Peptides against a protein of PDB entry 5LHZ. Designs and how they scored, part 21

Target 1, 78 residues: chain A of PDB entry 5LHZ
Amino acid sequence: QLLKSVFVKNVGWATQLTSGAVWVQFNDGSQLVVQAGVSSISYTSPNGQTTRYGENEKLPDYIKQKLQCLSSILLMFS

## One batch from the design tools (peptide; aimed at target 1 L3 L17 L74)

Design b2_p16_7_s4 (made by RFdiffusion4, then SolubleMPNN; from b2_p16_7, 7 letters changed)
Fold by OpenDDE base, seed 4:
Structure b2_p16_7_s4 (fold): chain B 78 residues (1-78), chain A 16 residues (1-16)
Amino acid sequence: as target 1 above (78 residues)
Amino acid sequence: SLISEIREMLKSLKPW
């Protein structure tokens, strides 16, 4: 279930889920799901391909950028 | 790691 959604200008939408996850829907059509109790994140590219990344895994730069963006977004939820 | 940092931020958010 959805708890709270925020619109982020020039980024997209971010939603808190009852599961403890945050779901970001970026304007470029990509999606990111991060959950506190899960050691991996889920990224879905605009073409619909989903990839999971672990905590100690080397991340593509564009994933790092989106995660850094997410960190800023999370401040909007607090 | 960046993911670890994000996860730490998440667990500090309400209503969780």
Scores: peptide ipSAE 0.647, ipTM 0.916, DockQ to the pose 0.647
OpenDDE base, seeds 1, 2, 3, 5: peptide ipSAE 0.643, 0.643, 0.647, 0.645; ipTM 0.915, 0.915, 0.916, 0.915

Design b2_p16_8 (made by RFdiffusion4)
Pose (drawn by RFdiffusion4):
Structure b2_p16_8 (pose): chain A 78 residues (1-78), chain P 16 residues (1-16)
Amino acid sequence: as target 1 above (78 residues)
Amino acid sequence: NSLITDIREQIANLPF
């Protein structure tokens, strides 16, 4: 289920799963899960609360920031 | 959402 986990200083951990998904554990206690075939993203706050967002929803600013950092992480993997 | 689409495309091309 898990592939190699990569540590990115000042951001946190990034992990690729066998399902084609990516799971990022940020240093602020939040988590983000995204999958290539799924039209939704999963965010977990530092307090353990999970919220799923769809592609057609306006996302909160901090979700976008984390998505931007994730995009940078995926870019550095090439 | 273009950012989510771009990320999904990156993930679809990510080497295992």

Design b2_p16_8_s1 (made by RFdiffusion4, then SolubleMPNN; from b2_p16_8, 9 letters changed)
Fold by OpenDDE base, seed 5:
Structure b2_p16_8_s1 (fold): chain B 78 residues (1-78), chain A 16 residues (1-16)
Amino acid sequence: as target 1 above (78 residues)
Amino acid sequence: DPLIQEIRQLLSNLPP
């Protein structure tokens, strides 16, 4: 279930879920799902492929960019 | 990656 959704100009939509997860739907069609109790983040590419990245893995630059954006969004949520 | 750790830390601060 959705708890709160925020429109982010030139980025997309960010939604807090009742599960405790945060779901970002980017304008490029990609998605991120993150949750405090989970050691990995979930990235879905525009073609629908989902990849999980652990906290000790090296991240692709495009993922880092999206996570940095998400960080800014989370600061706004708090 | 430190970014994931940062995200997890920020999530823990979110209002329920």
Scores: peptide ipSAE 0.596, ipTM 0.897, DockQ to the pose 0.829
OpenDDE base, seeds 1, 2, 3, 4: peptide ipSAE 0.593, 0.593, 0.595, 0.594; ipTM 0.896, 0.896, 0.898, 0.897

Design b2_p16_8_s2 (made by RFdiffusion4, then SolubleMPNN; from b2_p16_8, 9 letters changed)
Fold by OpenDDE base, seed 5:
Structure b2_p16_8_s2 (fold): chain B 78 residues (1-78), chain A 16 residues (1-16)
Amino acid sequence: as target 1 above (78 residues)
Amino acid sequence: DPLIQEIRQLLAQLPP
């Protein structure tokens, strides 16, 4: 279930879920799902492929960019 | 990556 959805100009939509997860749907068709208590994040590419990245893994630059964007969004949610 | 740790810390601070 959805708790709160925020439109982010030139980025997409960010939604807080009742599960405690935050779901970002980017304008490029990609998605991020992050959740407290889970050591990995979920990235879905525009073609629908989902990859999980652990906190100790080296991240692709495009993922880092999206996570930095998500960080800014989370600061706005609080 | 420190970014994931940062995200997790921010999530823990979100209002329910």
Scores: peptide ipSAE 0.592, ipTM 0.898, DockQ to the pose 0.827
OpenDDE base, seeds 1, 2, 3, 4: peptide ipSAE 0.584, 0.587, 0.591, 0.589; ipTM 0.896, 0.897, 0.898, 0.897

Design b2_p16_8_s3 (made by RFdiffusion4, then SolubleMPNN; from b2_p16_8, 8 letters changed)
Fold by OpenDDE base, seed 4:
Structure b2_p16_8_s3 (fold): chain B 78 residues (1-78), chain A 16 residues (1-16)
Amino acid sequence: as target 1 above (78 residues)
Amino acid sequence: DPLIKEIRELLAKLPP
């Protein structure tokens, strides 16, 4: 269930879920799902491929960029 | 890579 969604210019939509997760739908068609109680994040590429990344692994630059963007978004939510 | 931890910490501060 959705709590609230915010439109982020030049980024996409970010939605807070009742589960505690945040779901970001980027303009490029990719998606991120992150959740406080889960040590990994989920990234879905524009072609629909989903990959999970753990908090201790090396991240691709494009994932890092999206996570940095997400950090800024989360500051807006708080 | 500390980003995911950072994200999780930010998430923990979100209501509710």
Scores: peptide ipSAE 0.627, ipTM 0.906, DockQ to the pose 0.797
OpenDDE base, seeds 1, 2, 3, 5: peptide ipSAE 0.623, 0.623, 0.625, 0.625; ipTM 0.904, 0.905, 0.906, 0.905

Design b2_p16_8_s4 (made by RFdiffusion4, then SolubleMPNN; from b2_p16_8, 7 letters changed)
Fold by OpenDDE base, seed 3:
Structure b2_p16_8_s4 (fold): chain B 78 residues (1-78), chain A 16 residues (1-16)
Amino acid sequence: as target 1 above (78 residues)
Amino acid sequence: DPLIQEIRELLANLPP
């Protein structure tokens, strides 16, 4: 279930779920789902392809950029 | 990547 959704200008929508996950829907059609108790993040590309990345894995630059944005969003939610 | 670790730490501090 959805706890709250916030509009982030020039980014998209960020939603906190009752599960503890945070779901970001970016304006470019991509998505991130992250959760504290899970060792991987989920990225969905605009074409719907989903990839999971572990915390010790080398990340593509475009993923790093999304994560940096997500970091800022999480600080806003705190 | 340290970014994922940072995000996990931030998530842990979110209000429920």
Scores: peptide ipSAE 0.516, ipTM 0.875, DockQ to the pose 0.835
OpenDDE base, seeds 1, 2, 4, 5: peptide ipSAE 0.515, 0.508, 0.501, 0.512; ipTM 0.873, 0.871, 0.868, 0.873

## One batch from the design tools (peptide; aimed at target 1 Q35 L70 L75)

Design b2_p17_3 (made by RFdiffusion4)
Pose (drawn by RFdiffusion4):
Structure b2_p17_3 (pose): chain A 78 residues (1-78), chain P 17 residues (1-17)
Amino acid sequence: as target 1 above (78 residues)
Amino acid sequence: SSLIETLQQKIQTFLSS
């Protein structure tokens, strides 16, 4: 289920799953899961609360920041 | 590589929403 986990200083951990998904554990206690075939993203707050967002929903600012950092992480993997 | 590109394109959809 898990592939190589990569540590990114000042951000956190990024991990790729066998399902084609990416799971990021940020240093602020939050988590983000995305998948290539799924039209939703999963965010978990530091307090353990999970919220799923769809592609057509306006996302909160901090979700977009974490998605931007994730985009940079995926970019550096090339 | 293709998987990464698909994931990047999907993330851009959420950033543009």

Design b2_p17_3_s1 (made by RFdiffusion4, then SolubleMPNN; from b2_p17_3, 7 letters changed)
Fold by OpenDDE base, seed 3:
Structure b2_p17_3_s1 (fold): chain B 78 residues (1-78), chain A 17 residues (1-17)
Amino acid sequence: as target 1 above (78 residues)
Amino acid sequence: SSLIQKLLEKIQKFLNA
């Protein structure tokens, strides 16, 4: 279930799920899901392909950029 | 928010991997 969905200018939509996860739908069509207590994150590319990354994996720079963006969003909501 | 802080810390782990 969705708890709250917030429009973020120049980014897209950020949604908090009842699970505690945060789901970001970026304007470029990609998506990112991050949940505390889980050792992986989920990235969905604009073409709909989903990949999970572990916390010890070297991430592509474009995903790091999106994570940094998400961090900025979270800081604003804290 | 404690939850937000946990998420931020998790993200930092990924960024620093």
Scores: peptide ipSAE 0.734, ipTM 0.929, DockQ to the pose 0.863
OpenDDE base, seeds 1, 2, 4, 5: peptide ipSAE 0.731, 0.732, 0.733, 0.732; ipTM 0.928, 0.928, 0.929, 0.929

Design b2_p17_3_s2 (made by RFdiffusion4, then SolubleMPNN; from b2_p17_3, 6 letters changed)
Fold by OpenDDE base, seed 4:
Structure b2_p17_3_s2 (fold): chain B 78 residues (1-78), chain A 17 residues (1-17)
Amino acid sequence: as target 1 above (78 residues)
Amino acid sequence: SSLIEKLLSKIQKFLNA
């Protein structure tokens, strides 16, 4: 379930879920889900393909960039 | 919040892998 959604200029929407996850819907159509207590993250490409990555995997740079963006967003709400 | 800090810490782990 959704708890709170925030519009982030030039990024998209960031939503806090009751599960302890943050769900980002980027303007480019991609999505990212990061959840506390879960050892993986979920990335959905603009074409709708979803991939899960473990914390020990080397991520593609474009995903790292989105994670860094998410970190910046989260810092605003800390 | 503690949740946000947990998420930030998790993200850093992924970024540093």
Scores: peptide ipSAE 0.724, ipTM 0.927, DockQ to the pose 0.833
OpenDDE base, seeds 1, 2, 3, 5: peptide ipSAE 0.723, 0.722, 0.723, 0.723; ipTM 0.926, 0.926, 0.926, 0.927

Design b2_p17_3_s3 (made by RFdiffusion4, then SolubleMPNN; from b2_p17_3, 8 letters changed)
Fold by OpenDDE base, seed 1:
Formats: sequence, structure tokens, C-alpha cells
Structure b2_p17_3_s3 (fold): chain B 78 residues (1-78), chain A 17 residues (1-17)
Amino acid sequence: as target 1 above (78 residues)
Amino acid sequence: SSLTQKLLEKIQRFLNA
């Protein structure tokens, strides 16, 4: 369930979920879900393929960039 | 918020892996 959605210019949409997760829909068609209390993150490629990554896993640079972007967005929520 | 802080810290762990 959705709490709040924010449009971020040149990025996409960021939505806070009641679950304690933040869901980002990037302009390139990819998606990222980060949820508190969960040991993994979820990335969905533009083609709809979803991959979960653990915190000790080496991430692709493009995902790191999206996570860094998300960090900036989180500051907009609170 | 506390939730935001938790998420930020989590993200940093992933970025530093």
C-alpha cells in the first residue's frame, strides 16, 4: 500500500510504502525497492527481470548509482 | 525520520560492499 509518491525530475518516481519500503521507478524503466528490516534489495531491469542482492554482494556500478540517487531522494521524504 | 535513517544506513552498507 502506498503512503506518498514524489516525482523527481530527471530520475522518476519515488514511493513510500506502508511496509517500510521505498519503491523507485526510474525513467529508464528500471525499478528499485529498499525495505527496512530486510537483508536484501530488489532491482528490476527495464525488461521486468527482478534480481535480489544481499548486502555483502558486489553490486554493479549502475545499481550503486541508483542507490546513491535513492539516498538523496530519501532526504526529501523526511 | 527513524525509518529514513534506517534506510540510509542500509543503503550505505550495500554501497560499501
Scores: peptide ipSAE 0.746, ipTM 0.933, DockQ to the pose 0.794
OpenDDE base, seeds 2, 3, 4, 5: peptide ipSAE 0.744, 0.745, 0.745, 0.746; ipTM 0.932, 0.933, 0.933, 0.933; seed 5 fails the geometry check

Design b2_p17_3_s4 (made by RFdiffusion4, then SolubleMPNN; from b2_p17_3, 7 letters changed)
Fold by OpenDDE base, seed 4:
Structure b2_p17_3_s4 (fold): chain B 78 residues (1-78), chain A 17 residues (1-17)
Amino acid sequence: as target 1 above (78 residues)
Amino acid sequence: SSLIQKLLEKIQVFLNA
């Protein structure tokens, strides 16, 4: 269930969910879900493949870049 | 908000793993 969606220029859409998650739909077609209370994150590639990563895993750099982007977005609303 | 801070902290954990 959606609470609020924000359009971010040159990035895509960021949506807050009632579950306590933030869902980002990037312009390149990829997606990222980060949820409070859950020890993993979900990344969906542009081709639709979804992968979950645990907090102890070393992430690919391209995912780290997207997480940093999300962090910057969240800081604007903190 | 408290939720945003929790998410920011979580992201930092993943970035530093």
Scores: peptide ipSAE 0.721, ipTM 0.927, DockQ to the pose 0.877
OpenDDE base, seeds 1, 2, 3, 5: peptide ipSAE 0.720, 0.720, 0.720, 0.720; ipTM 0.927, 0.927, 0.927, 0.927

Design b2_p17_4 (made by RFdiffusion4)
Pose (drawn by RFdiffusion4):
Structure b2_p17_4 (pose): chain A 78 residues (1-78), chain P 17 residues (1-17)
Amino acid sequence: as target 1 above (78 residues)
Amino acid sequence: DDKELLDSIRTKIRELN
């Protein structure tokens, strides 16, 4: 289920799963899961609360920031 | 813009796969 986990300083951990998903554990206690075939994203706050967002929903600013950092992480993997 | 960001990320994941 898990592939190689990569440490990115000043950000946290990024991990790719066998399902084609990416799970990021940020240093602020939050988590983000995305998947290539799924039209939703999963965010978990530092307090353990999980919220799923759809592609057509306006996302909160901090979700967008984490998605940008994630985009940069995926970019450096090439 | 949010949808474009999510599409971009999914494309990067597909390329990696």

Design b2_p17_4_s1 (made by RFdiffusion4, then SolubleMPNN; from b2_p17_4, 9 letters changed)
Fold by OpenDDE base, seed 3:
Structure b2_p17_4_s1 (fold): chain B 78 residues (1-78), chain A 17 residues (1-17)
Amino acid sequence: as target 1 above (78 residues)
Amino acid sequence: SDKELLEQIRELLKKLS
């Protein structure tokens, strides 16, 4: 279930879920889902392919960039 | 590091829940 959805200028939509996850739908069609207490993040590319990345994996640069963006969004929510 | 970035995210998430 959705708890709160926020439009983020030049980024897309960010949604807090009742599960505690945060779901970002980027303007480029990609998606990112993160949740406290879960050891991996979920990234969905614009073509719909979903990949999970763990804490000890090397992240692609584009994932790092989106995570930095997510960090800014989370700071905005707080 | 990548791990530190993920940890930052998780800490921020904890503050929201």
Scores: peptide ipSAE 0.662, ipTM 0.913, DockQ to the pose 0.903
OpenDDE base, seeds 1, 2, 4, 5: peptide ipSAE 0.657, 0.656, 0.659, 0.656; ipTM 0.912, 0.912, 0.913, 0.912; seed 1 fails the geometry check

Design b2_p17_4_s2 (made by RFdiffusion4, then SolubleMPNN; from b2_p17_4, 9 letters changed)
Fold by OpenDDE base, seed 5:
Structure b2_p17_4_s2 (fold): chain B 78 residues (1-78), chain A 17 residues (1-17)
Amino acid sequence: as target 1 above (78 residues)
Amino acid sequence: DDAELLKKIRELLKKLS
């Protein structure tokens, strides 16, 4: 279930779920899902392909960019 | 770096929960 959704200008929508996950839907059609207690992040590309990234693997630059954006959003939520 | 970024994300998530 959705707890809180916010519109982020030039980024997209960010939603906090009751599960503790945060779901960002970017304007480019991609998505990120992160959750406390889960060691991997979930990235869904605009074509719908989902990839999970663990804590100790190298991240693509475009993922890093979106995670930096996500960190700003999370700071905003708190 | 990647590890630091993910750590930051996790820390922020913990603050929200």
Scores: peptide ipSAE 0.693, ipTM 0.921, DockQ to the pose 0.788
OpenDDE base, seeds 1, 2, 3, 4: peptide ipSAE 0.691, 0.690, 0.693, 0.690; ipTM 0.920, 0.920, 0.921, 0.920

Design b2_p17_4_s3 (made by RFdiffusion4, then SolubleMPNN; from b2_p17_4, 8 letters changed; failed a check: near_copy:native)
Amino acid sequence: DDRELLQQIRELLRQLS

Design b2_p17_4_s4 (made by RFdiffusion4, then SolubleMPNN; from b2_p17_4, 9 letters changed)
Fold by OpenDDE base, seed 3:
Formats: C-alpha cells, structure tokens, sequence
Structure b2_p17_4_s4 (fold): chain B 78 residues (1-78), chain A 17 residues (1-17)
C-alpha cells in the first residue's frame, strides 16, 4: 500500500510504502526500491530488468548517482 | 564510498519510519 507519493522536480515520483520501503520512479524510466532492515537495494532499468545490489558489492556509477538522488529525496521527507 | 552512501540511506530510512 502507498502511504505518500510526492512529485520531485526534475527527478520523478517518490513513494513511501506501508512496508517501510521507498520507491522512486525516475524520469528516465528506471526505478529504485530501498527499505530499512533489508540488506539489498532493488534497481529496475528502463527496459524492465531488475537487479538487487547487496552491501558489499561494487555499485555501478549510475546506481550511485541515483542513490545520491534518493538520499536527497529522503532528506526532503524528513 | 558505496558503503557510506548505503549507510546514509539506511539511517535516513530509519528516521522516516
């Protein structure tokens, strides 16, 4: 279930779920899902491919950039 | 680094909950 959805200028939509997850739908068609207490993040590329990234693996630069954007969004939610 | 960024996100998520 959705708790709150916010439009983020020049980014897309960010949604807080009742599960505690935050779901970002980026304007480029990609998506991120992150959740406290879960050791991996979920990234879905514009073509629909989903990849999970764990705590100890090297992240692609484009993922890090989106995570940095997500960090800024989370600060907005606070 | 990657670990620092993920930890930051984790902490922010905890605050949001």
Amino acid sequence: as target 1 above (78 residues)
Amino acid sequence: DDKKLLQEIRELLKKLS
Scores: peptide ipSAE 0.654, ipTM 0.909, DockQ to the pose 0.848
OpenDDE base, seeds 1, 2, 4, 5: peptide ipSAE 0.651, 0.648, 0.653, 0.651; ipTM 0.907, 0.907, 0.908, 0.907

Design b2_p17_5 (made by RFdiffusion4)
Pose (drawn by RFdiffusion4):
Structure b2_p17_5 (pose): chain A 78 residues (1-78), chain P 17 residues (1-17)
Amino acid sequence: as target 1 above (78 residues)
Amino acid sequence: SNLTDEQAEAALEALRS
């Protein structure tokens, strides 16, 4: 289910799953899960609360920031 | 990071639900 986990300093851990998903554990205690075939994203706050967002929803600013950092992480993997 | 398969499955269940 898990593939190689990569440490990115000043950000956290990024991990790719066998399902084609990416799971990022940020240093602030939050987590983000995305999947290539799924039209939703999963965010978990530092307090353990999980919220799922759809592609047509206006996302909160911090979700967008984490998505941008994630985009940079995926970019560096090439 | 010391992740497990069970945690990966739970993360995917949260995403797909």

Design b2_p17_5_s1 (made by RFdiffusion4, then SolubleMPNN; from b2_p17_5, 7 letters changed)
Fold by OpenDDE base, seed 3:
Structure b2_p17_5_s1 (fold): chain B 78 residues (1-78), chain A 17 residues (1-17)
Amino acid sequence: as target 1 above (78 residues)
Amino acid sequence: LNLTDEQAAQALAQLTA
């Protein structure tokens, strides 16, 4: 379930889930779900394809870029 | 900005720590 959603300028919407995860819906239609204590992330492409990445997996460049802004977003929910 | 694979992994670890 959703707890709180915040608008992030030039990024999209970030939502804190009851699970503790943060769900970011980017303006490009992609989505990321990350959660502290879970060494993996979930990425959903604009076409709806979802991929889960572990902390040691090679990440596509576009995901690396999204992670950079996500770090700031996570601080907002801390 | 481009990140190395190690930097990306570290970023992921930081986000999920």
Scores: peptide ipSAE 0.106, ipTM 0.725, DockQ to the pose 0.037
OpenDDE base, seeds 1, 2, 4, 5: peptide ipSAE 0.103, 0.068, 0.059, 0.085; ipTM 0.719, 0.616, 0.603, 0.654

Design b2_p17_5_s2 (made by RFdiffusion4, then SolubleMPNN; from b2_p17_5 with S1I E9Q A10Q A14Q)
Fold by OpenDDE base, seed 3:
Structure b2_p17_5_s2 (fold): chain B 78 residues (1-78), chain A 17 residues (1-17)
Amino acid sequence: as target 1 above (78 residues)
Amino acid sequence: INLTDEQAQQALEQLRS
């Protein structure tokens, strides 16, 4: 279930789920799901392929770039 | 605001902890 969704300029939409996770839908069609206290993140490419990355896994650069605004996004729900 | 790649990784680590 969704708690609230906010429009993030130059990013897309960010939605807080009742689970506590934050679901970011980027303008390029990709998606990230992250949650405080959870060691893994979920990335969905624009074509719908989903990959789960653990805490110690090396992230692709394109995902790292999307994490550049993660802190700012999280503050919108804090 | 946007972070550097290293700052983004640090933010992620903080999130995961």
Scores: peptide ipSAE 0.111, ipTM 0.718, DockQ to the pose 0.056
OpenDDE base, seeds 1, 2, 4, 5: peptide ipSAE 0.023, 0.083, 0.104, 0.024; ipTM 0.533, 0.654, 0.713, 0.557

Design b2_p17_5_s3 (made by RFdiffusion4, then SolubleMPNN; from b2_p17_5 with S1L E9Q A10Q A14Q)
Fold by OpenDDE base, seed 5:
Structure b2_p17_5_s3 (fold): chain B 78 residues (1-78), chain A 17 residues (1-17)
Amino acid sequence: as target 1 above (78 residues)
Amino acid sequence: LNLTDEQAQQALEQLRS
């Protein structure tokens, strides 16, 4: 279930789920799901392929770029 | 406000903690 959705300029939409996770839908069609206390993140490419990355796993640069806005997004739901 | 890659990684680590 959805709790709250906010539009993030030049990024896309961010939605806080009832689970506590934050679901970011980027303008390029990709998606990112992150949650405090969870050691993994979920990235979905525009073609719908989903990849789960663990705590100690090296992230691709394109995912790191998307995480560059994460702190700002999380503040919107704090 | 965008973060550097290092800052983004730090933010992620904080989130995972």
Scores: peptide ipSAE 0.126, ipTM 0.724, DockQ to the pose 0.057
OpenDDE base, seeds 1, 2, 3, 4: peptide ipSAE 0.123, 0.110, 0.118, 0.111; ipTM 0.724, 0.715, 0.719, 0.716

Design b2_p17_5_s4 (made by RFdiffusion4, then SolubleMPNN; from b2_p17_5, 5 letters changed)
Fold by OpenDDE base, seed 5:
Structure b2_p17_5_s4 (fold): chain B 78 residues (1-78), chain A 17 residues (1-17)
Amino acid sequence: as target 1 above (78 residues)
Amino acid sequence: LNLTDEQAQQALAQLRS
């Protein structure tokens, strides 16, 4: 279930889920799901392919770039 | 306003903890 959705300028939409996760839908069509206390993150490419990255995995640079606004997004739901 | 790569990594680390 969805709790709250906020518009993030030049980024897209961020939604807080009842699970505690934050679901970011980027303008480029990609998606990112992260949750505090969970060691893995989920990235969905614009073509719909979903990849789960574990705690010790190195992230691609394009995903790291998307994480650059994550702290600000999380603050919106705090 | 975007963070640096290091800040992004720190944010991710905090989420994973």
Scores: peptide ipSAE 0.113, ipTM 0.717, DockQ to the pose 0.056
OpenDDE base, seeds 1, 2, 3, 4: peptide ipSAE 0.106, 0.105, 0.111, 0.107; ipTM 0.711, 0.662, 0.716, 0.712

Design b2_p17_6 (made by RFdiffusion4)
Pose (drawn by RFdiffusion4):
Structure b2_p17_6 (pose): chain A 78 residues (1-78), chain P 17 residues (1-17)
Amino acid sequence: as target 1 above (78 residues)
Amino acid sequence: STLNEQLREKIQSFLDS
């Protein structure tokens, strides 16, 4: 289920799964899961609360920030 | 990789929303 986990300083851990998903564990305690075939993203706050967002929903600013950092992580993997 | 490009394109759709 898990592939190689990569440490990114000042950000956290990024991990690729066998399902084609990416799970990021940020240093602030939050987590983010995305999947290539799924039209939703999963965010978990530092307090353990999980919220799923759809592609047609206006996302909160911090979700967008974490998605940008994730984009940069995926970019550096090339 | 192809998977990384697809994931970045999918993330861009969330950022444009």

Design b2_p17_6_s1 (made by RFdiffusion4, then SolubleMPNN; from b2_p17_6, 8 letters changed)
Fold by OpenDDE base, seed 3:
Structure b2_p17_6_s1 (fold): chain B 78 residues (1-78), chain A 17 residues (1-17)
Amino acid sequence: as target 1 above (78 residues)
Amino acid sequence: SPLNQKLIEKINKFLAA
């Protein structure tokens, strides 16, 4: 279930789910899901390929950039 | 938001790896 969605200029849509997850749909067509209580994150590329990453593995820079962006969004709306 | 704060904390772990 969706709790709320916010449009973030030059980023995309960020949606809070009742599960405790935040789902970001970026303007470039990629997606990111971060959920409380889960030790991995989910990244979906614009072509629909999904990859899960654990917190101990080195992330590609483009994903780090999106995570930093999400962090900024969460700070803004927290 | 406490939830958002926990999510930020999680993200920071990923960014530090």
Scores: peptide ipSAE 0.700, ipTM 0.924, DockQ to the pose 0.915
OpenDDE base, seeds 1, 2, 4, 5: peptide ipSAE 0.698, 0.699, 0.698, 0.698; ipTM 0.923, 0.923, 0.923, 0.923; seeds 2, 5 fail the geometry check

Design b2_p17_6_s2 (made by RFdiffusion4, then SolubleMPNN; from b2_p17_6, 6 letters changed)
Fold by OpenDDE base, seed 3:
Structure b2_p17_6_s2 (fold): chain B 78 residues (1-78), chain A 17 residues (1-17)
Amino acid sequence: as target 1 above (78 residues)
Amino acid sequence: SSLNQKLIEKIQKFLQS
């Protein structure tokens, strides 16, 4: 369930979910879902393919870049 | 917020992978 959605200039939309997750829809069509208390993150590519990554897995750099972007958003809104 | 800080800390773990 949606709690709040915020437009982030040059990034896309960031949505807080009642589950404690944050869902980011990037302008390039990709998506990230990060949820407190869950040991994995979800990345959806622009073509709609979804992959879950554990915290001990080596992430592709392009996903790390998006995670860093998300961190900046969360820091700004904290 | 506390939740946002928790999420940032979680993300940081992934960034260190």
Scores: peptide ipSAE 0.708, ipTM 0.926, DockQ to the pose 0.938
OpenDDE base, seeds 1, 2, 4, 5: peptide ipSAE 0.708, 0.707, 0.706, 0.707; ipTM 0.926, 0.925, 0.925, 0.926; seeds 1, 5 fail the geometry check

Design b2_p17_6_s3 (made by RFdiffusion4, then SolubleMPNN; from b2_p17_6, 6 letters changed)
Fold by OpenDDE base, seed 1:
Structure b2_p17_6_s3 (fold): chain B 78 residues (1-78), chain A 17 residues (1-17)
Amino acid sequence: as target 1 above (78 residues)
Amino acid sequence: SSLNQKLIEKIQRFLDA
């Protein structure tokens, strides 16, 4: 379930889920889901392929960039 | 919010891996 969605210019949409997760839908068609209390993050590529990453895995730079962007959004809005 | 802070900290752990 969705709580609130915020449009972020030049990024996409960031949505708070009732689960405590944040779901970002990027303009390039990719998606990112981050939830506190879960040891992994979920990334979905524009073609719909979803990959879960653990916190000890080396992430591709393009995913790191999206995570950094998300951190900035979270800092900005609370 | 406190939740957002926890999410930020989690993200930082992933970025530092």
Scores: peptide ipSAE 0.743, ipTM 0.934, DockQ to the pose 0.902
OpenDDE base, seeds 2, 3, 4, 5: peptide ipSAE 0.742, 0.742, 0.742, 0.743; ipTM 0.933, 0.933, 0.933, 0.934; seeds 4, 5 fail the geometry check

Design b2_p17_6_s4 (made by RFdiffusion4, then SolubleMPNN; from b2_p17_6, 6 letters changed)
Fold by OpenDDE base, seed 1:
Structure b2_p17_6_s4 (fold): chain B 78 residues (1-78), chain A 17 residues (1-17)
Amino acid sequence: as target 1 above (78 residues)
Amino acid sequence: SSLNEKLIAKIQKFLDA
């Protein structure tokens, strides 16, 4: 379930879930879901394909950039 | 927040992999 959503200029929407996850919907149509205590993250490409990555996997740079963006958002609202 | 700190720490692990 959704707790609250925040619009982030030039990024998209960031939503806090009751599960403790954060869900980001980027302007390019991609999505990230990150949850503490879960060893994987979920990325959905603009075409709707979803991929889960483990924390020991080498991520594509474009995913790293989005994670860095999310980290910055979380820091802003910490 | 505590939750945000946990999430940031988690993300850092992914970025450092």
Scores: peptide ipSAE 0.711, ipTM 0.926, DockQ to the pose 0.920
OpenDDE base, seeds 2, 3, 4, 5: peptide ipSAE 0.709, 0.712, 0.712, 0.712; ipTM 0.925, 0.926, 0.926, 0.926; seeds 2, 3, 4, 5 fail the geometry check

